# Designs tried in a protein design run: peptides against a protein of PDB entry 4AID. Part 170

Target 1, 242 residues: chain A of PDB entry 4AID
Amino acid sequence: FDIKRKTIEWGGKTLVLETGRIARQADGAVLATMGETVVLATAVFAKSQKPGQDFFPLTVNYQEKTFAAGKIPGGFFKREGRPSEKETLVSRLIDRPIRPLFVKGFKNEVQVVVTVLQHDLENDPDILGMVAASAALCLSGAPFMGPIGAARVGWVDGAYVLNPTLDEMKESKMDLVVAGTADAVMMVESEIQELSEEIVLGGVNFAHQQMQAVIDAIIDLAEHAAKEPFAFEPEDTDAIKA

## One batch from the design tools (peptide; made by RFdiffusion4, then SolubleMPNN)

Design b2_p25_4_s1 (from b2_p25_4 with A2S M6L E10K E11K D18K F20Y)
Fold by OpenDDE base, seed 5:
Structure b2_p25_4_s1 (fold): chain B 242 residues (1-242), chain A 25 residues (1-25)
Amino acid sequence: as target 1 above (242 residues)
Amino acid sequence: SSEEVLEKVKKKVEEERKKYLEEKF
């Protein structure tokens, strides 16, 4: 098997991005590991547009399956068939930064699926899922102008903490999730406890700086394992104005 | 308030995001 792997140290934890072992039927597939939390991201896209398709049909589905539920807090009671509130929220966190990065006019169906395979009770799979989804899209050949990185930032004892553990988050005055490209922040979601704008903006900048190592790791993986870019010519919207 | 802080931050991020997307596409 031609398995490609990138490993980096990130926030005092080992991040591993692996492709070529699992989900080979997908256009892109990445197994991402941080600590003992493991996610599988897959990207699949249609090779043609449906007749009359007027919007970009991107679907993002984050799933914490019942087999991982034994290690996921509250996972034992996940009803089959309906996304939990968490799964719905994380699916949106992944969707928001990636959706605008597709080439304009691309209206082929795209499906991103992130599956939590293992949880270590320290590392939340949401950030890892965002990273894995970005990597899977970059490997797929879809006209995606990524990668994105992602990071969680805490504020503990008057300092920024990159990807705080679930235990560190209990003492954190901030839960700041940031996603971005190399050049720009694309998404921010946060909960804060009586923090200044300066601290929160500093957290956004800290996250954006810290995610560059992840972006670089995805690029390095893609250089070695990406499929050929899908031949998509955007409709020259300027040619219709002549 | 924390809500006002978050709204200001989100607004700044969205302004930069729009500018970036307009320059890129």
Scores: peptide ipSAE 0.442, ipTM 0.917, DockQ to the pose 0.771
Fold by OpenDDE base, seed 3:
Structure b2_p25_4_s1 (fold): chain B 242 residues (1-242), chain A 25 residues (1-25)
Amino acid sequence: as target 1 above (242 residues)
Amino acid sequence: SSEEVLEKVKKKVEEERKKYLEEKF
């Protein structure tokens, strides 16, 4: 197989982004690993718009499948079919920063599927899933103006911690998830315990700084493995004001 | 309150995000 791989050290952990081994039928597919947590992101897009399609039909589906559940905390036998609250939340965390980055007027169906394959009980698959989804979209040839990076920031012992472990998060006064492009923060979701605006804004800036290495890693992977860009001409929406 | 802090942070981020998207698209 023509396998392309990017490896970086990120927050004291090895991040690996790999393409070309699995899900070759997708437009983009990335196997992402951080520690021993492993996710597969796939991006598929329709090559035409459906007649009468009025909205951008992006679907994001994050899944923690039962075969990985032997190591997932709180792994009740998820009956096949209904997403858990966590899966629904993480699907939204992935959707929110990527949705506004598609070229205006693009209304072809896009499906992003993130599947947790392994969980190490230290590294949450959500951040890894966001990174993998971004990478899969950048490889796909879809008119996506990414990449995005993502990071979790904790506040432990009066310091910022990049992607705290599940155990470090128990001592954290902040659970701050940030996603952004190289130039801008696109999404913030946060829970905090008695922190100042200065500390939380500092956490956003810290996350945005720390995700640049991930953005650069996705760009490097895309330069070596992306499909040709899909030929899409934006609808000239300015012509309706004449 | 923590809620007021988060609202202020989210507002600043959304203002910057909006400006960025208006410049990019």
Scores: peptide ipSAE 0.431, ipTM 0.913, DockQ to the pose 0.757
Fold by OpenDDE base, seed 1:
Structure b2_p25_4_s1 (fold): chain B 242 residues (1-242), chain A 25 residues (1-25)
Amino acid sequence: as target 1 above (242 residues)
Amino acid sequence: SSEEVLEKVKKKVEEERKKYLEEKF
């Protein structure tokens, strides 16, 4: 097995990005670990556009499967066949920042699947899933202008906390999820308790600074493990308007 | 309100995001 791995310390936790062990049939596949939380992200894309395809057909599915349900709070009561509210929300959190980063005119089907394999009850798999999805896309050869990083920011005892544990989040006045590229913030989602605009904006900036190490780790992994870029020439949309 | 704060923050982020995407694509 040709296994490539990047390991960094991130927010006082070990982040591991691994490729080459499992899901080799995917265009990109990343096993990501933070603490003892483990996710598998896979990216698959069609090598041709469907006839008459008028929109970009990106599908993102975040899944906390039944085998991990023994370690996932509320996992035992998942009715078969419908995503939970959490799975639906996290799928959107992954979709929102990545969708605009595909090359304009690319309308081949893209499927991103994030599967939670293990949960440690401290590190939420959502942020890890965002990071893993970004890494899987960068490895795939799809015309994706990533990577993205992601971070959760808490506000505990008058300070920013990077990726607070589930227990620290009980004391947090902010649940701020940020995703971005090296250069720009692409998505913000937040819940807050009586905080100023200054504190929330400071949290966005803090998240964007802290995710740079993750972006760099994805780039380093991709330099060693990425597939050849898919030969895609954007249709000259300016030539059709003339 | 917290909702008004979040709306203002999201608006600023979206304005910067649009500029970045217009420059990149």
Scores: peptide ipSAE 0.430, ipTM 0.913, DockQ to the pose 0.751
Fold by OpenDDE base, seed 2:
Structure b2_p25_4_s1 (fold): chain B 242 residues (1-242), chain A 25 residues (1-25)
Amino acid sequence: as target 1 above (242 residues)
Amino acid sequence: SSEEVLEKVKKKVEEERKKYLEEKF
């Protein structure tokens, strides 16, 4: 097995991004670990466009496996065959920042699947899933203008906390999820308790700064393990303005 | 309100995001 691994310290925790051990049939596959939370992201894309495809057919599916359900909050209540509310929400959190980063005119089918394999009850798989999905896309050769990073920011005892634990989140006045590229914030989702615009904007900036280490880690992994870029020429959309 | 704060933040982020995408693509 040709296994490539990147390890960084991130928010006082070890983040591991690994490729080459699992899901080798995918275009990109990343096993991501933070604490004892483990996710597998896979990216697969079609090598041709379907006839009559008018829109970009990106599907993102975040799922928590039944074998992990005993270690996942709400996992015991999962009915087979329908995503939970959490799985639907997290699938959207992953979709929102990545969708606009595909090259314009690319209408080949893309499937991103994020599977929670283990949950430690401290580190939420959503942030880890966003990071893993970004990494899997960067490894795939798809015309994806990533990477994205992601971070959760709490506000505990008058300070920002990067990726607070589920227990620290009980004391947090903010649940701020941010995703972005190196250069720009691409998505914000937040719940807040009586906080100023200044604190929330400061949280967005803090998240964007803290995710740079993750972006750099994905780039370093991709330099060593990415597939050759898929040969795709954007349709010259300037020719239609005549 | 917390809702008004979040709306203002989301608006600023979307304006920057839109500008970035227009410059990139």
Scores: peptide ipSAE 0.441, ipTM 0.917, DockQ to the pose 0.836

Design b2_p25_4_s2 (from b2_p25_4, 7 letters changed)
Fold by OpenDDE base, seed 2:
Parts: sequence; structure tokens; C-alpha cells
Structure b2_p25_4_s2 (fold): chain B 242 residues (1-242), chain A 25 residues (1-25)
Amino acid sequence: as target 1 above (242 residues)
Amino acid sequence: SAEEVLKKVEKKVEEERKRYLEELF
């Protein structure tokens, strides 16, 4: 196996991004680990557009597998064939920042699947899933203008905390999920308890700064393991305005 | 209110995101 791995220290934890061991049939596949939480992201895209395809057919599926259910909150109650509320929400968190970064006019089917393989009950798989999905897309050769990074920010004892544990989040006055590129914030999702706009905006900026290390790690992994870019020419939409 | 704070933050983020995407494509 030609295994490529990037390891960084991130928020006092080791983040590992690995490709080449699993899901080699996908266009991109990344095994991401933080603590003992492990996710597999796969990206697959069609090499042609379907006739009459009017919209970009991106599907994002976040899944927590039944074999991991004993270590995943609510996992025991997962009904086969329907996503949980959490799985639906996290799928949207992954979808929101990546969807607008595909090259305009690209209407080939894209499927991103994030599978939680293990959960340590400290590190939430959602952030790790966002990072892994970004990395898998960057490796795939799809016309994706990533990478994105992601971070969760807490507000504990009057300070920002990067990727608080589930236990630290109980004491947090903020649950702020941020995703962005190197240059811009692409998505914010937040719950707050009596915080100022200044603190929340500071949290967004803190998240965006802290995710740069992840973005750089994805770029480094892609330089060594990405497939050749899919040859896609955007439709010259400016030629229709003349 | 918390809701008003979030709406202001989301608006600023959305304005940045739109500008970035307009420059990117």
C-alpha cells in the first residue's frame, strides 16, 4: 500500500490525515483521526454530466456506523435506512461550506460520504468529518476550490477553547462551528449563552486562524497524494453576455 | 439578545463569503 500520512498538533491534540490504506476505489479517501475518534471520508464524482442535469448534484452523507454505536451517543437507537437528527445536521455542516467551492458549471454527480468508525466520547466526529471531507475532495481531482478547514470554538472561563471536548462543552457559553478556506470564512453555525457580538466575532476569527494549520496539512497531503485534476472547462458564461 | 448577536455575526460572515465567491469565480 502506498500510504501517505500527515500529522499535526492541533489544539493540543494530534490530528492525523491518512490516505492509501482504505477505500482506494474512491476518487479521494481520507482516514482522519483525532484522539481515538476516527472518521473515513470518501469523495466520488462522475466523469460526465447526466443529460438534462440542471443543478449541481452534490450529496453529502455523514454516517455513524452501527459497529461504533456502542461508543456513539444515541447510536443504540439508530434505525437502519434513516439518518438520525445528528447525522442530518452534520451532513449539512459539511455540505454548506463545500458546495459553493465547486467550479461554476460543474454538474457531474459528486458524493461525499463521511463514516464515523470510532468515537472516543471526547472529540466530536463532526469537525473531524468536515476536515476529512475537505481532504478527500482535494485528493479526488474534482474541480473543488478547497481545501476548507473547520473548527469548533468554546468560551470557557472567559477564554476561547479550540475544539473543546464534550465535557468542556458543558461549561462552555458558546458552541461555535466555523468552516472556511485560507482566505475566507464560508460557514458559521453557533449557539451562545449571553455573549457579546465582540466575543462571537472574536471566536469566528480565532477559529479561522486556528484552522489554517489544518488547511496547510491538507495541502501538504494533496501535494503528495492527489490525483490528476479532472479536465473540466467552465462554460464561458461571459461569452453569452456579449 | 443572543439571537440578535448571532444574526449580526451571520450577516457579516455571509457578506464576506459572497465577496470571496465573487472574486473566486
Scores: peptide ipSAE 0.519, ipTM 0.934, DockQ to the pose 0.799
Fold by OpenDDE base, seed 1:
Structure b2_p25_4_s2 (fold): chain B 242 residues (1-242), chain A 25 residues (1-25)
Amino acid sequence: as target 1 above (242 residues)
Amino acid sequence: SAEEVLKKVEKKVEEERKRYLEELF
């Protein structure tokens, strides 16, 4: 097995990004670990556009499967066949920042699947899933202008906390999820108590700064493990308006 | 309100995101 791995310390936790062990049939596949939480992200894209395709057909599915349900709070009661509210929300959190970063005019089908394999009850798999999905896309050869990083920011005892544990989140006045590229914030999702705009904006900036190490780790992994870029020439949309 | 704060933050982020994407493509 040609296994490539990047390991960094991130927010006082070990983040591991691994490729080459499993899901080799995917265009990109990343096993990501933070603490003892483990996710598998896969990216698959069609090598041709469907006839008459008028929109970009990106599908993102985040899944916390039944085999991990013994370690996932509330996992035992998942009715077969419907995503939980959490799975639906996290799928959107992954979709929102990545969708606009595909090369304009690319309308081949893209499927991103994030599967939670293990949960440590401290590190939420959502942030890890966002990071893993970004890495899988960067490895795939799809015309994706990533990577994105992601971070959760809490506000505990008058300070920002990077990726608070589930227990620290009980004391947090903010649940701020941020995703972005090296250069820009692409998505914010937040629940706040009584906080100022200054504190929330400071949290966005803090998240964007802290995710740079993750972005750099994905780039380093991709330099060693990415597939050849898919040969895609964007349609000259300026030539169709003339 | 918390909702008003979030809407202001989201607006600023969206404006920055749009500018970035216009420069990227």
Scores: peptide ipSAE 0.519, ipTM 0.934, DockQ to the pose 0.755
Fold by OpenDDE base, seed 5:
Structure b2_p25_4_s2 (fold): chain B 242 residues (1-242), chain A 25 residues (1-25)
Amino acid sequence: as target 1 above (242 residues)
Amino acid sequence: SAEEVLKKVEKKVEEERKRYLEELF
């Protein structure tokens, strides 16, 4: 099997991005590991647009399957067939930064699926899922202007903490999730206690700086494993104004 | 308030994101 792997140290943890072993039927597929948390991201896109398709049909589905539930806090009570509130929220966290990065006029169906395979009770699979989804899209050949990176930032004992553990988060005054490209922040989601605008903006900047190593890791993986770009010519929307 | 701080941060991020996407396409 032609397995490509990128490994980096990130926030004092080993991040591994792997492709070529699992889900080969997908356009892109990435197995991502941080600590002992493991996610599989797959990207699949239609090679044609449906007649009369007027919107971009992107679906993002984050799933913490029942086989992982034994290690996921509260996972034992996941009802089959309906996304949990967490799964719905994380699906939106992945969707928000990636949706605007597709080439304008691309209206082929795109499905991103992130499946949590293992949870270590330290590393939340949401950030890992965002990274894996970005990587899977970059490998797919879809007209996606990624990669995105992602990071969680805590504020513990008057300092920023990159991707705090679930235990460190109990002492954190901030839960700040950031996603962005190399050049720009694309999304923030945060819960804060009484913190200044300066601390929160500093957290956004800290996250954006720290995610560059992940962006670079996705680029390096894509250089070795990406499919050829899908031949998509955007409709020249400027030619219709003439 | 925390809500006011977050709204200011979100606004700055959205303004940056919008400019970036206008330059990208």
Scores: peptide ipSAE 0.512, ipTM 0.932, DockQ to the pose 0.872
Fold by OpenDDE base, seed 3:
Structure b2_p25_4_s2 (fold): chain B 242 residues (1-242), chain A 25 residues (1-25)
Amino acid sequence: as target 1 above (242 residues)
Amino acid sequence: SAEEVLKKVEKKVEEERKRYLEELF
């Protein structure tokens, strides 16, 4: 297989982004690893718009499948049908920052699927899933103005912590998830315990700074492995004002 | 309150995000 791999050190952990081994039938597919947590992101998009399609049909599906559940905390036998509350939440965390970055007028169906393959009980698959989804979209040729990066920020012992472990998060006064492009923060989701605006804004800025290495890693992977951009002409929205 | 802090942060982020998207498209 023509396997392309990017490896970086990120927050004291090895992040690996790999393409070309698995899910080669997708438009984009990325196997992402951080510690021993492993996710597969796939992006598939329709090559035409459905007749009468009025909205952008983006679907994001994050899944923690039962075959990985031997190492997933709280792994009750997930019956194959309904997403858990966590899976629903993480699907939204991935959707929120990527949805506004598609070229205006693009209404072809897009499906992003993130599957947790392994969990190490230290590194949460959600951040890794966000990164992998971004990378898969950048590889796909879809008219996506990414990449996005993502980071979790904790506040432990009066300091910011990048991507705290599940154990470090127990002592954290902040659970701050940030996603953004190189130039702008696109999404924040946060829970805090008695912190100032200055500390929380500092956490957003810290996350945005720390995700630049991930953004650069996705760009480097895309330069070596992306498909040709899908030929799409944006709808001229200015023509309706005449 | 924590809720008031979060609302202020979210507002600042949303204002920046809007400006960025207006420049991008």
Scores: peptide ipSAE 0.511, ipTM 0.932, DockQ to the pose 0.854

Design b2_p25_4_s3 (from b2_p25_4, 10 letters changed)
Fold by OpenDDE base, seed 5:
Structure b2_p25_4_s3 (fold): chain B 242 residues (1-242), chain A 25 residues (1-25)
Amino acid sequence: as target 1 above (242 residues)
Amino acid sequence: SAEEVLKKVKEKIEEEREEYLKKLF
């Protein structure tokens, strides 16, 4: 087994990105671990476009399976067959920053699946799922202009906290989720109490700075483990304007 | 309000994102 692993310290926690052990049938597959929270991200893309395909058919599915539910707060009553509100929300959090980073004109079907395998009750799988999905896409050979990083920022006792624990979040005046590339912020979602614009903008900047270590870790993993880029020639949309 | 702060932040981020994506492709 050619298992490749990248390990970094991130926000006082160990982040591990692993590929080559499981889900080998996917174009890209990453097992990501932070603390004892574990997610599997898989990326699969079609090698041809469907005739008459006029939109980019990206599907992102974040799922917290029932076997992990014994360690997920409120997880005991996940109805089989419909995504929870959380699963739907996190699927959108992953979709939003990655969708615009695909090469224009690429209309092959892409499926990203993030599965929570374990939850430690401290580290929320959403951020880890975003990171893992980014890594899986970068390994896949799909025409994806990633990686993205992601971070959660709290505001506790007048300071920014990177990826606060579920317990620290009870004292936080901010739940700020940021995703971005090395160069740009691609998505912000937040729940805030009465905070200034300066504190919130500072939180976005803090998140973007802190996610660079994750972006670099994905790049390092991809340099060793990525598949050859899929040979995609974008339709020269400039040639149609002439 | 918190909603107004978030709106302004999101508007700024969207502008920067659009400029980035125009340069990327």
Scores: peptide ipSAE 0.485, ipTM 0.921, DockQ to the pose 0.828
Fold by OpenDDE base, seed 1:
Structure b2_p25_4_s3 (fold): chain B 242 residues (1-242), chain A 25 residues (1-25)
Amino acid sequence: as target 1 above (242 residues)
Amino acid sequence: SAEEVLKKVKEKIEEEREEYLKKLF
């Protein structure tokens, strides 16, 4: 197996991005690890547009499967066949920042699947899933103008905390999830307890700064393991308006 | 309120995001 791996220290934890071992039939596939939390992201895209396709058909599915349920809080009570509220929310957190970064006019089907394989009960797999999905897309050859990075920011004892543990989050006055490119913030989602606009904006900036190391790690992995870019020429939409 | 703070932050970020996307494409 030709396994490529990038490892960085990020927020006092080891982040590992690996490709080439699992899901080789996908256009992109990344096994991501932070602490002992492990996710598999796969990206698959159609090589042609369906006749009459009028919108960009991106599907993002985050899932915490039953084999990981013994390590996932509440995982044993998942009713068969419906995503949990968490799975639905995290799927949207991944979708929101990546959707606008596809080349305009690209209307081929794209499927991103993030599967939680292991949970350490300290590191939430959602941020790791966002990072892994970004990396899988960058490896796929799809016309995606990523990578994105992602970070969670807490506010504990009057300070920002990068990717707080589940236990640290109990003491946090902020649950701020940020995703962005190197140059721009693409998504913010937050729950806050009576914080100023200054603290929240500072948290967004802190997240965006801290995710640069992840963006750089995805770029480095892609330089060594990405597939050839899919030859896509956007239809000159300016020529149709004339 | 916390909701008003978050709304203002999201509005600002969306403006910056839209400006970025207009330059990117």
Scores: peptide ipSAE 0.485, ipTM 0.920, DockQ to the pose 0.802
Fold by OpenDDE base, seed 3:
Structure b2_p25_4_s3 (fold): chain B 242 residues (1-242), chain A 25 residues (1-25)
Amino acid sequence: as target 1 above (242 residues)
Amino acid sequence: SAEEVLKKVKEKIEEEREEYLKKLF
């Protein structure tokens, strides 16, 4: 196994990005760990466009599969078949920042699957899933202008908290999820309790600053483990104005 | 209101995002 691993300290937690052990048949595959929460992201893309394809067919599937019967809060037998509300929401959180970063005119089918393998009950798999999906896409060779980073920001005792635990989030006046590239914020989703615009904007800026270490970690992993870029020539959209 | 604050923040972020994407492609 040619295993490549990047490890960083991030928000007082160890973030590990690993490739080469699992899902080798995917175009990109990343095992991401934060604390004892573990996710597998896979990216697969078609090497040709389907005839008559008029839209970009990106599908993102986030799944919290209870492989181990004991540790996911809310132990209802998730019937095989319908995504939970959480799985649907997190799939959208991953989709939103990555979709606009594909090269214009690319209409090959892309499938991103994020599977929660382990949950520590402290670190939410959603942020980790966003990071892992970004890394898997960067490794895949798809024409993706990533990486993106992601961060959750809380507001606890008058301070910003990076990736608050589930227990810290109970005391937080803000649940702010941010995703972005090195240069720009690509997505903000938030729930806030009576906070000023200054505090919320400060939270976005804090998130964007803190995700740079993750972006750099994905770049470093990709430099050592990415596939050759897929040869794609964007359709010259300027030719239709003549 | 919290909703008005979030709206203004999202509007500002979307403007910056649109400018970035126009430079990227």
Scores: peptide ipSAE 0.483, ipTM 0.921, DockQ to the pose 0.759
Fold by OpenDDE base, seed 2:
Structure b2_p25_4_s3 (fold): chain B 242 residues (1-242), chain A 25 residues (1-25)
Amino acid sequence: as target 1 above (242 residues)
Amino acid sequence: SAEEVLKKVKEKIEEEREEYLKKLF
């Protein structure tokens, strides 16, 4: 087993990104851990385009395992075979920042699956799932212009908190989820309680700054474990404008 | 309102995002 691991301290917690142990049949696979929350992200992409494919067929599926359901909020009510509201929402949170970063003209099928294996009831697997999905794509060789980082920001006692625990979130006036590249914010989703634009914008900037350590960790992992880039030549879209 | 604040923040971020994506591709 050629196992590669990157470990960083992030928001006062240890983030671990591991590849090479699980899901070796995928193009990219990352086991991500923060606290006792554990997710597996896999990326698989087709090596050819389907005949008549006119759109980019990206599918993102965030799922929580039934064996973890007793440790996952709302997990007891999951009916097999349909995503919960949470799973649907988190799948969209992962999809939104990654979709625009694929090379234009790439219309091969891409499947990203994020599976929650364990939940500690402190560290939300959504942020960890976003990070793991980004890492899995960067390892896959797909024409993905990542990595992305992600962060949750709270506002507790007049200060920003990086990736607040579920208990800290009860006191937070903000639930701000941000995803971005090194250079740009790609997605924001937020719930706020009577906060100024200045505080919210400051939260976005704080998130984007704090996620750089994660982006750097994914890059370092990819330098040691990424597959060769898939040979894809983008269609010259400038030739269609002439 | 909270909704108005979030709307303005999202609009600003979308503008920056679109500019970034135009430079990237």
Scores: peptide ipSAE 0.489, ipTM 0.922, DockQ to the pose 0.830

